# Ledger of designs, part 77: peptides against a protein of PDB entry 5HOI

Target 1, 351 residues: chain A of PDB entry 5HOI
Amino acid sequence: FRYMPFSPAGTPFGFTDRRYLTMNEVGYVSTVKNSEQYSITVSFFDVGRFREYHFEDLFGYDLCFLNEKGTLFGQSKTGQIQYRPHDSIHSNWTKIIPLQAGERITSVAATPVRVIVGTSLGYFRSFNQFGVPFAVEKTSPIVALTAQNYRVFSVHYSQFHGLSYSLSELGTSSKRYYKRECPLPMSLPNINSDMKKDANLDYYNFNPMGIKSLFFSSYGDPCIFGSDNTLLLLSKWRSPEESKWLPILDSNMEIWKMSGGKETTDIHVWPLALAYDTLNCILVKGKHIWPEFPLPLPSEMEIRMPVFVKSKLLEENKAILNKKNEIGADTEAEEGEEDKEIQIPVSMAAE

## One batch from the design tools (peptide; aimed at target 1 I255 E300)

Design b1_p26_7_s1 (made by RFdiffusion4, then SolubleMPNN; its pose is not in this set)
Fold by OpenDDE base, seed 2:
Structure b1_p26_7_s1 (fold): chain B 351 residues (1-351), chain A 26 residues (1-26)
Amino acid sequence: as target 1 above (351 residues)
Amino acid sequence: MEEEERRRREERERRRRKLREMINAK
């Protein structure tokens, strides 16, 4: 295992000169390698609200977080961070985070009011939007961060305990924990089963935790989307005893249903955000599980608890087909067996 | 209430149709 720089919905270079540093509901940040330099572009989905901008990156930023007010950049090895407001009213600022020998910045997050830096040694550093430091806390090693307003969702990794999470609020005077290094019930990528395809190995080397993204919902609930393509939502986090992770979407199951029960291995969900009852995502078609260039338009997928098991749906559909064949035996129409779209009952698509 | 619920249902059905069209687009 190696600590890799994590950004929400970031993509690897693969065999290309370009990748997405991050993407969410606001937009997407791309970087293009040109010799020894990088060109960064900050693009937005709402082109009426924001103007796309670009700049030359001499540092090789490998960490990014985009919000409605600005973009935070970080360099995992040097400890350099830069905040760039989207408006021209506020100035850009740059800082160097002091790193110990072998320490890396593993994740960064920014809201309109807070900047957060997490490291491979578990240093949690908090700043205001102007880069004024609040505190340094020592935690378990941080592998991913996201933030909304004053709230921070952090994912931690220990070789002994696996994945844990914290949910905290960064007030003016103190940090409050709602959850502190609690077990995270997310499966890690299985190297032996998933690495049968070279494209999966490339992605694993980029992101060994398999966390495609993490974000807060529109209601302010922590969400995480792992390598199993399941969206987990932390419910009732204000009540420690009632708090639970809900699997609110199996995206593989939803793709299978929408494909009429066909096994599709070339369609992938890339998560952006959860808005009310819909996952904003990129539908990726192709060999790679991540979006390439140009970025497809965002799609919306309705959240659904995975109440149905695929095997039962296949058995029920086989039973329906067998009953149709028993009734239809008198009409010799050799309509080839292969193209019968499985009519998923509208009732299973309505709950 | 009923008209807003109907509008939300029609919008969900439109989104699901568009998503199916994207999945089934060869």
Scores: peptide ipSAE 0.028, ipTM 0.563, DockQ to the pose 0.653
OpenDDE base, seeds 1, 3, 4, 5: peptide ipSAE 0.023, 0.026, 0.009, 0.025; ipTM 0.584, 0.610, 0.390, 0.605; seed 1 fails the geometry check

Design b1_p26_7_s2 (made by RFdiffusion4, then SolubleMPNN; its pose is not in this set)
Fold by OpenDDE base, seed 3:
Structure b1_p26_7_s2 (fold): chain B 351 residues (1-351), chain A 26 residues (1-26)
Amino acid sequence: as target 1 above (351 residues)
Amino acid sequence: SAAEELARELRRKERRERLKKLINAK
C-alpha cells in the first residue's frame, strides 16, 4: 500500500499546472507549478475579514491545513513544515520533521493553539502554534488528521484491520484519548467498479483512502466524508459505550433530489465544513469529481439521515403515474411527453 | 436590523435543536 499526503478537500493536479492544496469554510489554498518552483495563494471566502496573500514555494509543499489564524504547509518527503499566520503581527516559522528512511508526512493539522504532524510510520508529533514540540507518540500509520482547538481527529490505516480512528485532546500537560484506534466504519474506494473512468483512477492515485475531507462540526463532533459521498458524524464520543457513527447525509441522494430525480453523473459534492445542520460544500459540475479553476461559490446542503430508499420513491412515483394514466386514459389530451420529473415530496426536498 | 438578527438567532436555535435530535436519536 502507498501512503499519500492528505490534506482536507485537497485536489489533484490532473492534467493541469494547478491544484487546491486544501479548502474549508475559511478559504482555499492553491498552488501553481512555475518551472522548478510553485506559487502558493491563500484565498478567503470572507474577503472583508482576511486579505489574500501569495508566496513563492521553493520546496513543493504537498500538505496544507488552513485555519482562522494561519496556514500550515508541509512537504511529505523532506519533512519540512512552515506555519504562516494570516496577520503580519506573528512571524512565520519553519521546521524540519525528522523522517526515517521511507517515512513520509501523511497529514498535518493546525489550530490557533496546536500543530500536529502525522506520518506513514505512525509518528504523531505535537507542537504549539509557535512550533515548540510537546511530544512524539508512536501509533498505527496515520493517513489523515484534522484538529479543532485542542482536539485531534486522526485516521489510521492497517493492511490487516483497515481504517481506524482516534479522538484525542492535547492539553498542556498530557494527551487524553476519548477514542483510541477504534474501527472506522467507512467504505474504501472500490477499485473494480469505480476505476472504469480515468478521472476516478487519477483521484484514487492521489487519495487511495477516498477521504475527500475530514473536519470537526461547529459543535466539535468529528466528521468524515468518504468516496461513497456519505457524511459520517461521530455522535456521543464523550461516552465510550454510547459513541456511534451516524450517516447524516447521503450527498448522492441529495443531488438526485435536487435534480428532480434525474440521474446526474456530472454533479458532485465537494465537502468543506459542517456548520449546525448544513454541509458547506462546492457543487462541482464536470468530468472531475473535484473543483477546478475558478472555484465555484460554496453551497449549503441540509443534513438528513438517509431514511428513504431511492427504489421505494421510484416505485411510489410509478404507482402515482400509473394511477394518473388510468384516470387520464379517457381524456385524449395529447399532453406531450414532458420530461417525467419525479415529484419529490416537499418533506424530502432540500429546503 | 435588530429583526434580522433575531430571525438569524431563531434559525440558529432551530438548527441546533434539529441536530441535537438527530445526534440523540436512538
Scores: peptide ipSAE 0.010, ipTM 0.442, DockQ to the pose 0.051
OpenDDE base, seeds 1, 2, 4, 5: peptide ipSAE 0.025, 0.029, 0.009, 0.026; ipTM 0.618, 0.631, 0.445, 0.622; seeds 1, 2, 5 fail the geometry check

Design b1_p26_7_s4 (made by RFdiffusion4, then SolubleMPNN; its pose is not in this set)
Fold by OpenDDE base, seed 2:
Structure b1_p26_7_s4 (fold): chain B 351 residues (1-351), chain A 26 residues (1-26)
Amino acid sequence: as target 1 above (351 residues)
Amino acid sequence: SAEELAERLERRAKRRKELAKRINEK
């Protein structure tokens, strides 16, 4: 296992000179490799609210976090971080994070009020939006971070305990935990089954945890989207005893339903954010599970608890088809048995 | 096709955003 730099919804280079460093509901950050330098572009979905900007990156930033006020960049090996406000009124700042031998920055997060840096040795470093340090805490190795306002959702990895998570609030003087290194019930990528396709191996080498994205919902609930394409939401996190992970969307099941029950292996959901009852996402077509260039327009997918099993829906549809055939509807539709669109019940069709 | 699926989802997202505006204007 290798600690790789994680950014929310970041993509690998693959066989190209370009990738997305991060993307969310605000926009997307791309980097293009030009010989020994990189050209970084910060783009926004609301082009009326924000102006796209570009800069030359001589450091090779491999970590990124985008919010409504600015972009945080990080270099995993050197420990360099840079914050760039979207508004020209505020100055950019750069800082070097001290790293031990072999230590890497594994994730960075930024809100309008906090900057957070997590490392492969489990150093959790907190700053204000101007790069003034608050605290350094030693935790289990950090593999992913996201933040909203004063709250931080961190994912940790131990070879002995697997994945854990913390939910904390970063006050001015103290860190409060709502959850501290609790078990995270997310499935890891299965190397033996999933790596049969070269494209899956390339993605696994880029992101060995399979965490496609990590974010807070519009209600402030921690969300995680893993390699199983299931969106997990942490419910009731304010009540320590009642807190549980809810599988609020099986995106593979929703694609299957929207495709009329056809197995599609070329359509993939790439998560951006959860807004109310909808997953904001990119629908990716092709061999790669991640979006390429140009970025497709964002789509909305309704969240639904996966109460329906694909096998039961197939059995019910077979039973309905068999009943229609028994009732002697001589509809001469010689459409071959393979092309019969599964009638998805109207209640299961997204309105 | 995946393009037809994307267009269907975009059309639904637009309709929902219009519905949400109409609900909040009442």
Scores: peptide ipSAE 0.016, ipTM 0.444, DockQ to the pose 0.045
OpenDDE base, seeds 1, 3, 4, 5: peptide ipSAE 0.014, 0.011, 0.006, 0.015; ipTM 0.401, 0.421, 0.312, 0.452; seeds 1, 4 fail the geometry check

Design b1_p26_8 (made by RFdiffusion4)
Pose (drawn by RFdiffusion4):
Structure b1_p26_8 (pose): chain A 322 residues (1-190, 198-318, 341-351), chain P 26 residues (1-26)
Amino acid sequence: FRYMPFSPAGTPFGFTDRRYLTMNEVGYVSTVKNSEQYSITVSFFDVGRFREYHFEDLFGYDLCFLNEKGTLFGQSKTGQIQYRPHDSIHSNWTKIIPLQAGERITSVAATPVRVIVGTSLGYFRSFNQFGVPFAVEKTSPIVALTAQNYRVFSVHYSQFHGLSYSLSELGTSSKRYYKRECPLPMSLPNDANLDYYNFNPMGIKSLFFSSYGDPCIFGSDNTLLLLSKWRSPEESKWLPILDSNMEIWKMSGGKETTDIHVWPLALAYDTLNCILVKGKHIWPEFPLPLPSEMEIRMPVFVKSKLLEENKEIQIPVSMAAE
Amino acid sequence: SVEELFEKRSEEVTFEDVERAFKARS
């Protein structure tokens, strides 16, 4: 099996010279093939706070993670990473991650206080926001990483367990695991979207902590999974809280559509900030549309019963209250 | 028929309508 470089909400090149590296509630990072180099553009949705800028990529970064304080880039092959703070007060720093034979950097993540690099051999290298290393750890092969403040949500893969996840906190003292390689019941992919599933074999469209600090993941099944009770290991549950396919179906008047797709950015309490993509492909294009907000709904709606009540989709009060 | 009216109304729903249903708050 070949591990692929993962970034939250990243898009493939397809038949173009440009794609999105990473995408969330802060903004979007795109890269354009420029003859032999690349042109990286860092954009923001709150235009008033940060200034959109661009720079020339002489290394071919294919890994990226965006937070409110800076942008982290990475190269899956050479192992070079660069952290660019949004403000000009703080300097950019660059490090090169040691990589063994065939070892690839599979995912990177950054917070205002931590920088995380994961490799295909299971190396977990952590730094502060300035590049000072804390500790090098060996874990299962990492396929996806996201972080919030001091906490890290990592997704692992092997030939035995399949997909597993670890939830840990990088405290000032030492590293503490909340959950260590527990089952991750995310649906795996089972065509016009072939380009995407080669770029992202797991179908993990994005994963992120919620605005209130709960781990979330958005697989190829277009269902938002939230980790409940993660503080008590014996009570941990993955809860499906939004069937985005059902919502588009309800808002489209019960019509089956093959051109409307959801691209996850982040979860804010009960609202999924996303990009509504219109077209044959399931990933967003250029220019990037304005973010949309989709309220979360428990998957308790049946299509057949909703069609009877309407004879937008009107929902029976008795069912809506449930 | 009622079924035909429902299908007709369903065909009138466009992507712009759906986008406005998920419009971002101010």

Design b1_p26_8_s1 (made by RFdiffusion4, then SolubleMPNN; from b1_p26_8, 14 letters changed)
Fold by OpenDDE base, seed 3:
Structure b1_p26_8_s1 (fold): chain B 351 residues (1-351), chain A 26 residues (1-26)
Amino acid sequence: as target 1 above (351 residues)
Amino acid sequence: SEEEELEEKQKQVTFEDIAEKFKRRE
């Protein structure tokens, strides 16, 4: 396993000179390679609220986190971080995070009040919005971070224990844990199945954990969207004994339902945020599971707990076809169309 | 005919038809 820099909903370069460093409900950050330098653009979905801006990046920032007040950039190898407020009132600041030999910054997060840096050795570094350090903590190796206000959702990886998560609050004087390195029941990318498609190999090399994004919901619940395209929400995290992960959306199932039960290999959900009862996402058309340029407009997908699995619907439809054949109905079921539209029973479409 | 209604229902749900089922953020 190789620790790679993670940013929420970040995309690989692929065969292009450009990628998204991060995207969420606020906007998207793109970088374009120009010889040995990069041009970074910070764009917003609400064009009335914020002015798009760009700058030349001489450092090759590979980490990014966008919030409503500013953008945090990081360079995974050098340890350089930069915070750029969206307003002109506050100054940009730059800092070098001290890294050990072979250590990488794996993720960064920023809120209007906190900056967080996580590393491949499990150093968790906290700062205020002005880059004043609070503390350094040693945890299990950090692979992903997100933050909202004072809360931090961290994902950890151990070769022995797999994925774990922490949920913490960064007060003024101390860090409080709601959850500390608890097992994360998320499926990792299946290298053997997913690597059969060249497009998935590029993404796996960019993001070996398959975490497309992680965020807090509008209600402040930790959310994670993995390679299985299932949105997991951490419910009841305030009560440690009652806390559980809920699979609140299977986006593959929802796309399959919306397509009339056809297999679609060219439609993908790219997660941005969870707002109330809707997943804010980019609908991606094409071979790549990630959005290309230009960025499509965001879409909203209604949250539904996956009650039905495609396999059960296929078995039920086969059982219905077999019963029709026993009754001597000329079902011209030509055997060859594996791509037959799976009729979703009206009862299953109404739940 | 029932065949013409079947052919009209066999209108391949396009990406555009799927995208219309999503609320776009304005």
Scores: peptide ipSAE 0.217, ipTM 0.649, DockQ to the pose 0.463
OpenDDE base, seeds 1, 2, 4, 5: peptide ipSAE 0.213, 0.024, 0.032, 0.203; ipTM 0.656, 0.370, 0.418, 0.644

Design b1_p26_8_s2 (made by RFdiffusion4, then SolubleMPNN; from b1_p26_8, 12 letters changed)
Fold by OpenDDE base, seed 1:
Structure b1_p26_8_s2 (fold): chain B 351 residues (1-351), chain A 26 residues (1-26)
Amino acid sequence: as target 1 above (351 residues)
Amino acid sequence: SEDEEFEKKREQVTFEDIEAKFARSS
């Protein structure tokens, strides 16, 4: 296992000179290799509210977090971070994060009021939006960060304990924990089963945790989207004893439903954000599970708890077809079982 | 709200919309 730099919905280079450093509901940050330098572009979905900008990156930023007020960049090996406000009223700032031998920045997050840096040794560093430090805390190794306002959702990894999460609030005087290094019930990528496709191996080498993204919902609930393509939401996090992870969307099930019950191996959901009851995502068609260039327009997928079993739906539809064939004429249309469009009951498409 | 205007621009995706979107990007 190797600690890799994580950014929400970041993509690998693959066989190209280009990748997305991060993407969310605000926009997408791309980087292009140009010899020994990189060209970074910060693009937005709301082109009326924000102006696209680019700059030359001589440091090779491999960490990024985009919010409505600015973009945070980081270099995992050197410890350099840069915050770039979208508005010209505020100045860019750069800082070096002190790293120990073999320590890497694994994740960064930024809100309009906080900057957070997490490391492979579990150093949690907090700053204001101007790069003024608040505190340094030692935690379990941090593998992913996201933040909304004053709240931070952190994912931790231990070789002995697996994945854990914390939910904290970074006030002016102190850090409050709502959850502190609690078990995270997310499946890790299975190297032996899932790596039969070269594209999955490339993605695993880029992101060995398989965390495609993590974010806060519009209601302020922590969300995580793993390699299993299931969206998990942390419900009731204000009540420690009642808090639970809810599988609010199986995106593979939704793609299967949308295909009329055909196995689609070339359509992939790439998560951006959860707004109300809809997953904002990029639908990806192709060999790679991540979006390439140009970026497709965002799409909305309604959240639905995966309460249905594919096998039961197939059996019920076979039983309906057999009853229709017993009542209707002997037209043996040998349409192979693979080509039969499954009538998903309208109730299952609304619940 | 600014959020409602952004919501109105997001496509509620059907499978037909997925196929149509991919047919336009090919």
Scores: peptide ipSAE 0.000, ipTM 0.269, DockQ to the pose 0.050
OpenDDE base, seeds 2, 3, 4, 5: peptide ipSAE 0.000, 0.000, 0.000, 0.000; ipTM 0.292, 0.269, 0.265, 0.281

Design b1_p26_8_s3 (made by RFdiffusion4, then SolubleMPNN; from b1_p26_8, 16 letters changed)
Fold by OpenDDE base, seed 2:
Order: C-alpha cells, then structure tokens, then sequence
Structure b1_p26_8_s3 (fold): chain B 351 residues (1-351), chain A 26 residues (1-26)
C-alpha cells in the first residue's frame, strides 16, 4: 500500500496531459501539464457569482480543496501549501508544512475559517484562513479530509484496523470530537475482481482507497462515496450511541433502474455534493469511471435507501418469466438470454 | 417559493436525457 495524495472527486491524468485536481458543487479545478510546469484553472458552475481564473504552477500541486471563498493547493512531497482567495481583495499566502523523512501530505481541506492538513504519519495540522497555526495533533494516518465551517471529517487508515473516521469541531482554543477514530464501514476496492479492467487499475493506482469523494451534506452530515458507488451518510452523529452510517444511495442500482433494468457498464456516477435529497454528480459515459475533458454539466440524482436488492428483482423477474412460460404463451422466446429487459414495476420507476 | 423553484429544477434525469446528453458529445 502507498499513501497517495487525495482530493475530493479528483481525477487521474490517465494517458492525458490534464486532470481535475478537485471538483464539488462550487466548481472544478483543472491542471494541464506543460513540460516541467502546470497551468491551473479554477472554474465555477455559477459563472455569474465567480470569475474563472488561471495561474502557472511551478510546484506541481497534487492536492486541492475548493470552497466558496478560495482554493487551497498542496504539494504532497514538498509540504508546500498555497491558499488563493477567489476575490482579489484578499492576498494569496504560501506556507511550507514541515514533513519528516518519507512523510507525505495525504489530504488538505479549507473552509472560509479553517485550513486543515493531514499526513501519512497522522499529523493533523490546523490553521485559520490566513495560515496562522492553531494546533498539531498526532492521529492514525490520514488518507482523506473534508471540512465545513468549523467541522472536519477525517478518514484514517491502519494496516491492522482498516478504515476509521473522525468527526471534530475546530474551535478557537480546542478541538472537540463527536467521533474519534471509529470504524468506517466502507468497502475497499477488490483488487482481484475489479482490477481485471486496465481503467480500474489506473484509478486504483491513483486512489488505492477507492474514495471518489467525501463532503458534508447541506444539513452538515458527513458523506462518503466509495468504490462500490454507494453514498454513505453519517446519521445522528450528535448522539454518540445513536450514530450510524446509512447507505442513502446505491448509484449502480439507480443507473440500472434508469436503464430499464439493462446491464449498463459504461455509465458512471461521479459525486460532487449532497444538497437536501439530491446527489449532485457528473454522469460519465465511457471507458474511464471519471470525467474527462470537457466536464459534462452536473446532474441531480435523488437519494433513496436501497430497499430493493438487484439479485432479488432479477430472481422475481425470472420467476415471473418462468410462470409466463408455464402458462403456454407461444411467443417465440428468441434465445437471447442476456438482453432480457427486466420490467421494473412502474411504482419503482415513477416515485 | 424557493422550495417550489428547487422542486421544478429537480428534473429527474431520465435515461433518455443521459443518452441525449452523450449522443450530443459524440
């Protein structure tokens, strides 16, 4: 296992000169490699509210976090971070994070009031929006970070314990934990089954944890979207004993329903944000599970707890087909076994 | 008022809308 730099909804270069460093509901940050330099573009979905801007990157930023006030950049190996406000009224600032031998910045997050840096050794560093340090804490190795206002959702990895998460609030004087290194019930990428396709191996090498994104919902609940394409939401996190992860969307099931029950292997959900009851996402068609250039317009997918299991619906439809065949309807069953359109009950498609 | 404008913008992306979106990009 190697600690890789993680940014929310970041994409690999693949065989191209360009990738997305990060994307969310605010916009998307792209980088284009030009020899030894990178050209970074910060683009916004609300073009009326924000102006797109560009700059030359001489450092090779491989970490990014976008919010409504600015963009945080980081270089995983050198420890350099840069914050760029979207408004020209506020100055950019740069800082070097001290790294030990072999330590990497694994994730960065920024809110209008906090900057957070997580490392492969589990150093959790907090700053204000001006780069003034608050604290350094030693945790389990950090693999992903997101933040909203004063709250931080961190994902940790241990070779012995697997994935864990923390939910904390960064006050002015102290860090409060709501959850501290609790087990995270997210499925890891299955190297043996999923890596049969070269495109999946390329993505696994970029992101070994398979965390496509993590964010806070519009209600302030921690969300994570893994390699299984399931959106998990942390419910009741304010009540330590009542807190649970809810699988609020199986995006593979939703694509399957939308296709009329056809096996669709070329359509992929790329998560951006959760707003109310809708997942804001990029629908991706093609070989790669991540969006290419140009970025498709965002789409909304309604969240639904997966009450229906695809296997049960397939078994029920096979049982219905077998019953129809027993009733002696002489309709020539053309032997095309694979493409049998599963009649999704109209009640499941219309709600 | 704001909730109704959000509900009207929640066009359930249909599979046909996905196909039409991608058929325009080819």
Amino acid sequence: as target 1 above (351 residues)
Amino acid sequence: SVDKELEEKQKKVTFEDIEKKFARSE
Scores: peptide ipSAE 0.021, ipTM 0.475, DockQ to the pose 0.037
OpenDDE base, seeds 1, 3, 4, 5: peptide ipSAE 0.020, 0.000, 0.000, 0.020; ipTM 0.468, 0.295, 0.324, 0.473

Design b1_p26_8_s4 (made by RFdiffusion4, then SolubleMPNN; from b1_p26_8, 15 letters changed)
Fold by OpenDDE base, seed 3:
Structure b1_p26_8_s4 (fold): chain B 351 residues (1-351), chain A 26 residues (1-26)
Amino acid sequence: as target 1 above (351 residues)
Amino acid sequence: SEEEELEEKQKKVTFEDIEKKFARKE
């Protein structure tokens, strides 16, 4: 296993000179390689709210976090971080995070009130929005971070214990834990099955945890979207005994339903955010599971507990077709076999 | 209402809308 820099919904370069550093409901940050330099562009989905801006990156930022007030950049190897407010009233600031030999910044997060840096040695560093440090804590190795307001969702990895998560609140004086290094029931990428396609190997080398994105819902619930394309939501996290992960969307099942039960191998969900009952996402068509350039407009998918098994729906549709063929054997209407849309029963759409 | 204008902008992307969205990029 190798610790890699994680940013929410970040994409690899692949065979191109460009990638997305991060994307979410606010916008997307792209970087283009120009010889030894990078040109970074910060773009917004609401073009009326903020003006798109660009700058030259001499450091090769490989970490990014976008919020409604600014963009945090990080360089995983050097420990450099930069915060750029979207509003010109506030100044940009730069800081060097001290790293030990072989230590990497693995993830960064920023809210309007907090900046968080996580490392491969489990150093959790907290700052205010002006880069004033609050604390340094040593945790298990951090592989992903997200934050909303004062809350931080951190994912940790141990070779012995697998994935764990923490949920904490960064007050003015102290860090409170709601969850501290609890087991995370997320499926890891299956190297043997998934790596048969070169495009999946490129993505695995970029993101070996398969965490496509990590965010808080609009209600402030921690969400994670793994390599299995299942959206997990942490419910009841305020009550430690009642807290559970809910699989609120199987995006592969939803694509399969939307396709009328056709096996689509070229349509992929790229998660951005969870707003109320809808997953904001990019629908990707092509060889790569990640969005290329230009970025497609976002799409919405309604969240739904995956109660239905694809195999059962296929068996039920075969049984319905066989019954129709037994009844329809008396009416010679040779309407062509090809457009057998799998009618998902409306009752299965209402439970 | 502002909610209905948000719901009309939040049109549930149908599979046909996906196909039309991809077909417009060819």
Scores: peptide ipSAE 0.022, ipTM 0.465, DockQ to the pose 0.037
OpenDDE base, seeds 1, 2, 4, 5: peptide ipSAE 0.019, 0.007, 0.000, 0.017; ipTM 0.436, 0.394, 0.255, 0.380; seed 4 fails the geometry check

## One batch from the design tools (peptide; aimed at target 1 L283 K285 E300)

Design b1_p27_1 (made by RFdiffusion4)
Pose (drawn by RFdiffusion4):
Structure b1_p27_1 (pose): chain A 322 residues (1-190, 198-318, 341-351), chain P 27 residues (1-27)
Amino acid sequence: FRYMPFSPAGTPFGFTDRRYLTMNEVGYVSTVKNSEQYSITVSFFDVGRFREYHFEDLFGYDLCFLNEKGTLFGQSKTGQIQYRPHDSIHSNWTKIIPLQAGERITSVAATPVRVIVGTSLGYFRSFNQFGVPFAVEKTSPIVALTAQNYRVFSVHYSQFHGLSYSLSELGTSSKRYYKRECPLPMSLPNDANLDYYNFNPMGIKSLFFSSYGDPCIFGSDNTLLLLSKWRSPEESKWLPILDSNMEIWKMSGGKETTDIHVWPLALAYDTLNCILVKGKHIWPEFPLPLPSEMEIRMPVFVKSKLLEENKEIQIPVSMAAE
Amino acid sequence: VTDETKEMIEKLKAMRPRKPKPIDVNA
């Protein structure tokens, strides 16, 4: 099996010279093939706070993670990473991650206080926001990483357990695991979208902490999974809290559509900030549309029953209250 | 699990500062 470089809400090149590296509630990072180099553009949705800028990529960064304080870039092959703070007060710093034979950097994540690099051999290298290393850890092969403040949500893969996840906190003292390689019941992919599933074999469209600090993941099944009761290991449950396919179906008047897709950015309490993509492909294009907000709904709505009540989709009060 | 999912969604809606913006997919 070949591990692929993962970034939250990243898009493939397809038949173009540009794609999105990473995408969330803060903004979007795109890269354009420029003859022999690349042109990286860092954009923001709150235009008033941060200024959109661009720079020339002489290394071919294919890994990226965006937070409110800076942008982290990474190269899956050479192992070079660069953290660019949004403000000009703080300097950029660059480090090169040691990679063994065939070892690839599979995912990177950054917070205002931590920088995380994961490799295909299971190396977990953590730094502060300035590049000072804390500890090097060996875990299962990492395929996806996201972090919030001091906490890290890592998704692992092997040939035995399949997909597993770890939830840990990088405290000032030492590293503490909340959950260590527990089952991750995310649906795996089972065609026009072949380009995407080569770029992202797991179908993990994005994963992120919620605005309140709960781990979330959005697989190829277009269902938002939230980790409930992660503080008590014996009570941990993955809860499906939004069937985005059902919502587009309800808002479209019960019509099956093959051109409307959801691209996850982040979860804010009960609202999924997303990009509504119209077209044959399931990933967003250029220019990037304005973010949309989709309220989470428990998957308790049956299509057949909804069609009877309407004879937008009107929902029976008895069912809506439930 | 169904009851806990319902309780979690109610809890998240009670905590939120505002309602989401409406979406029109046929626009």

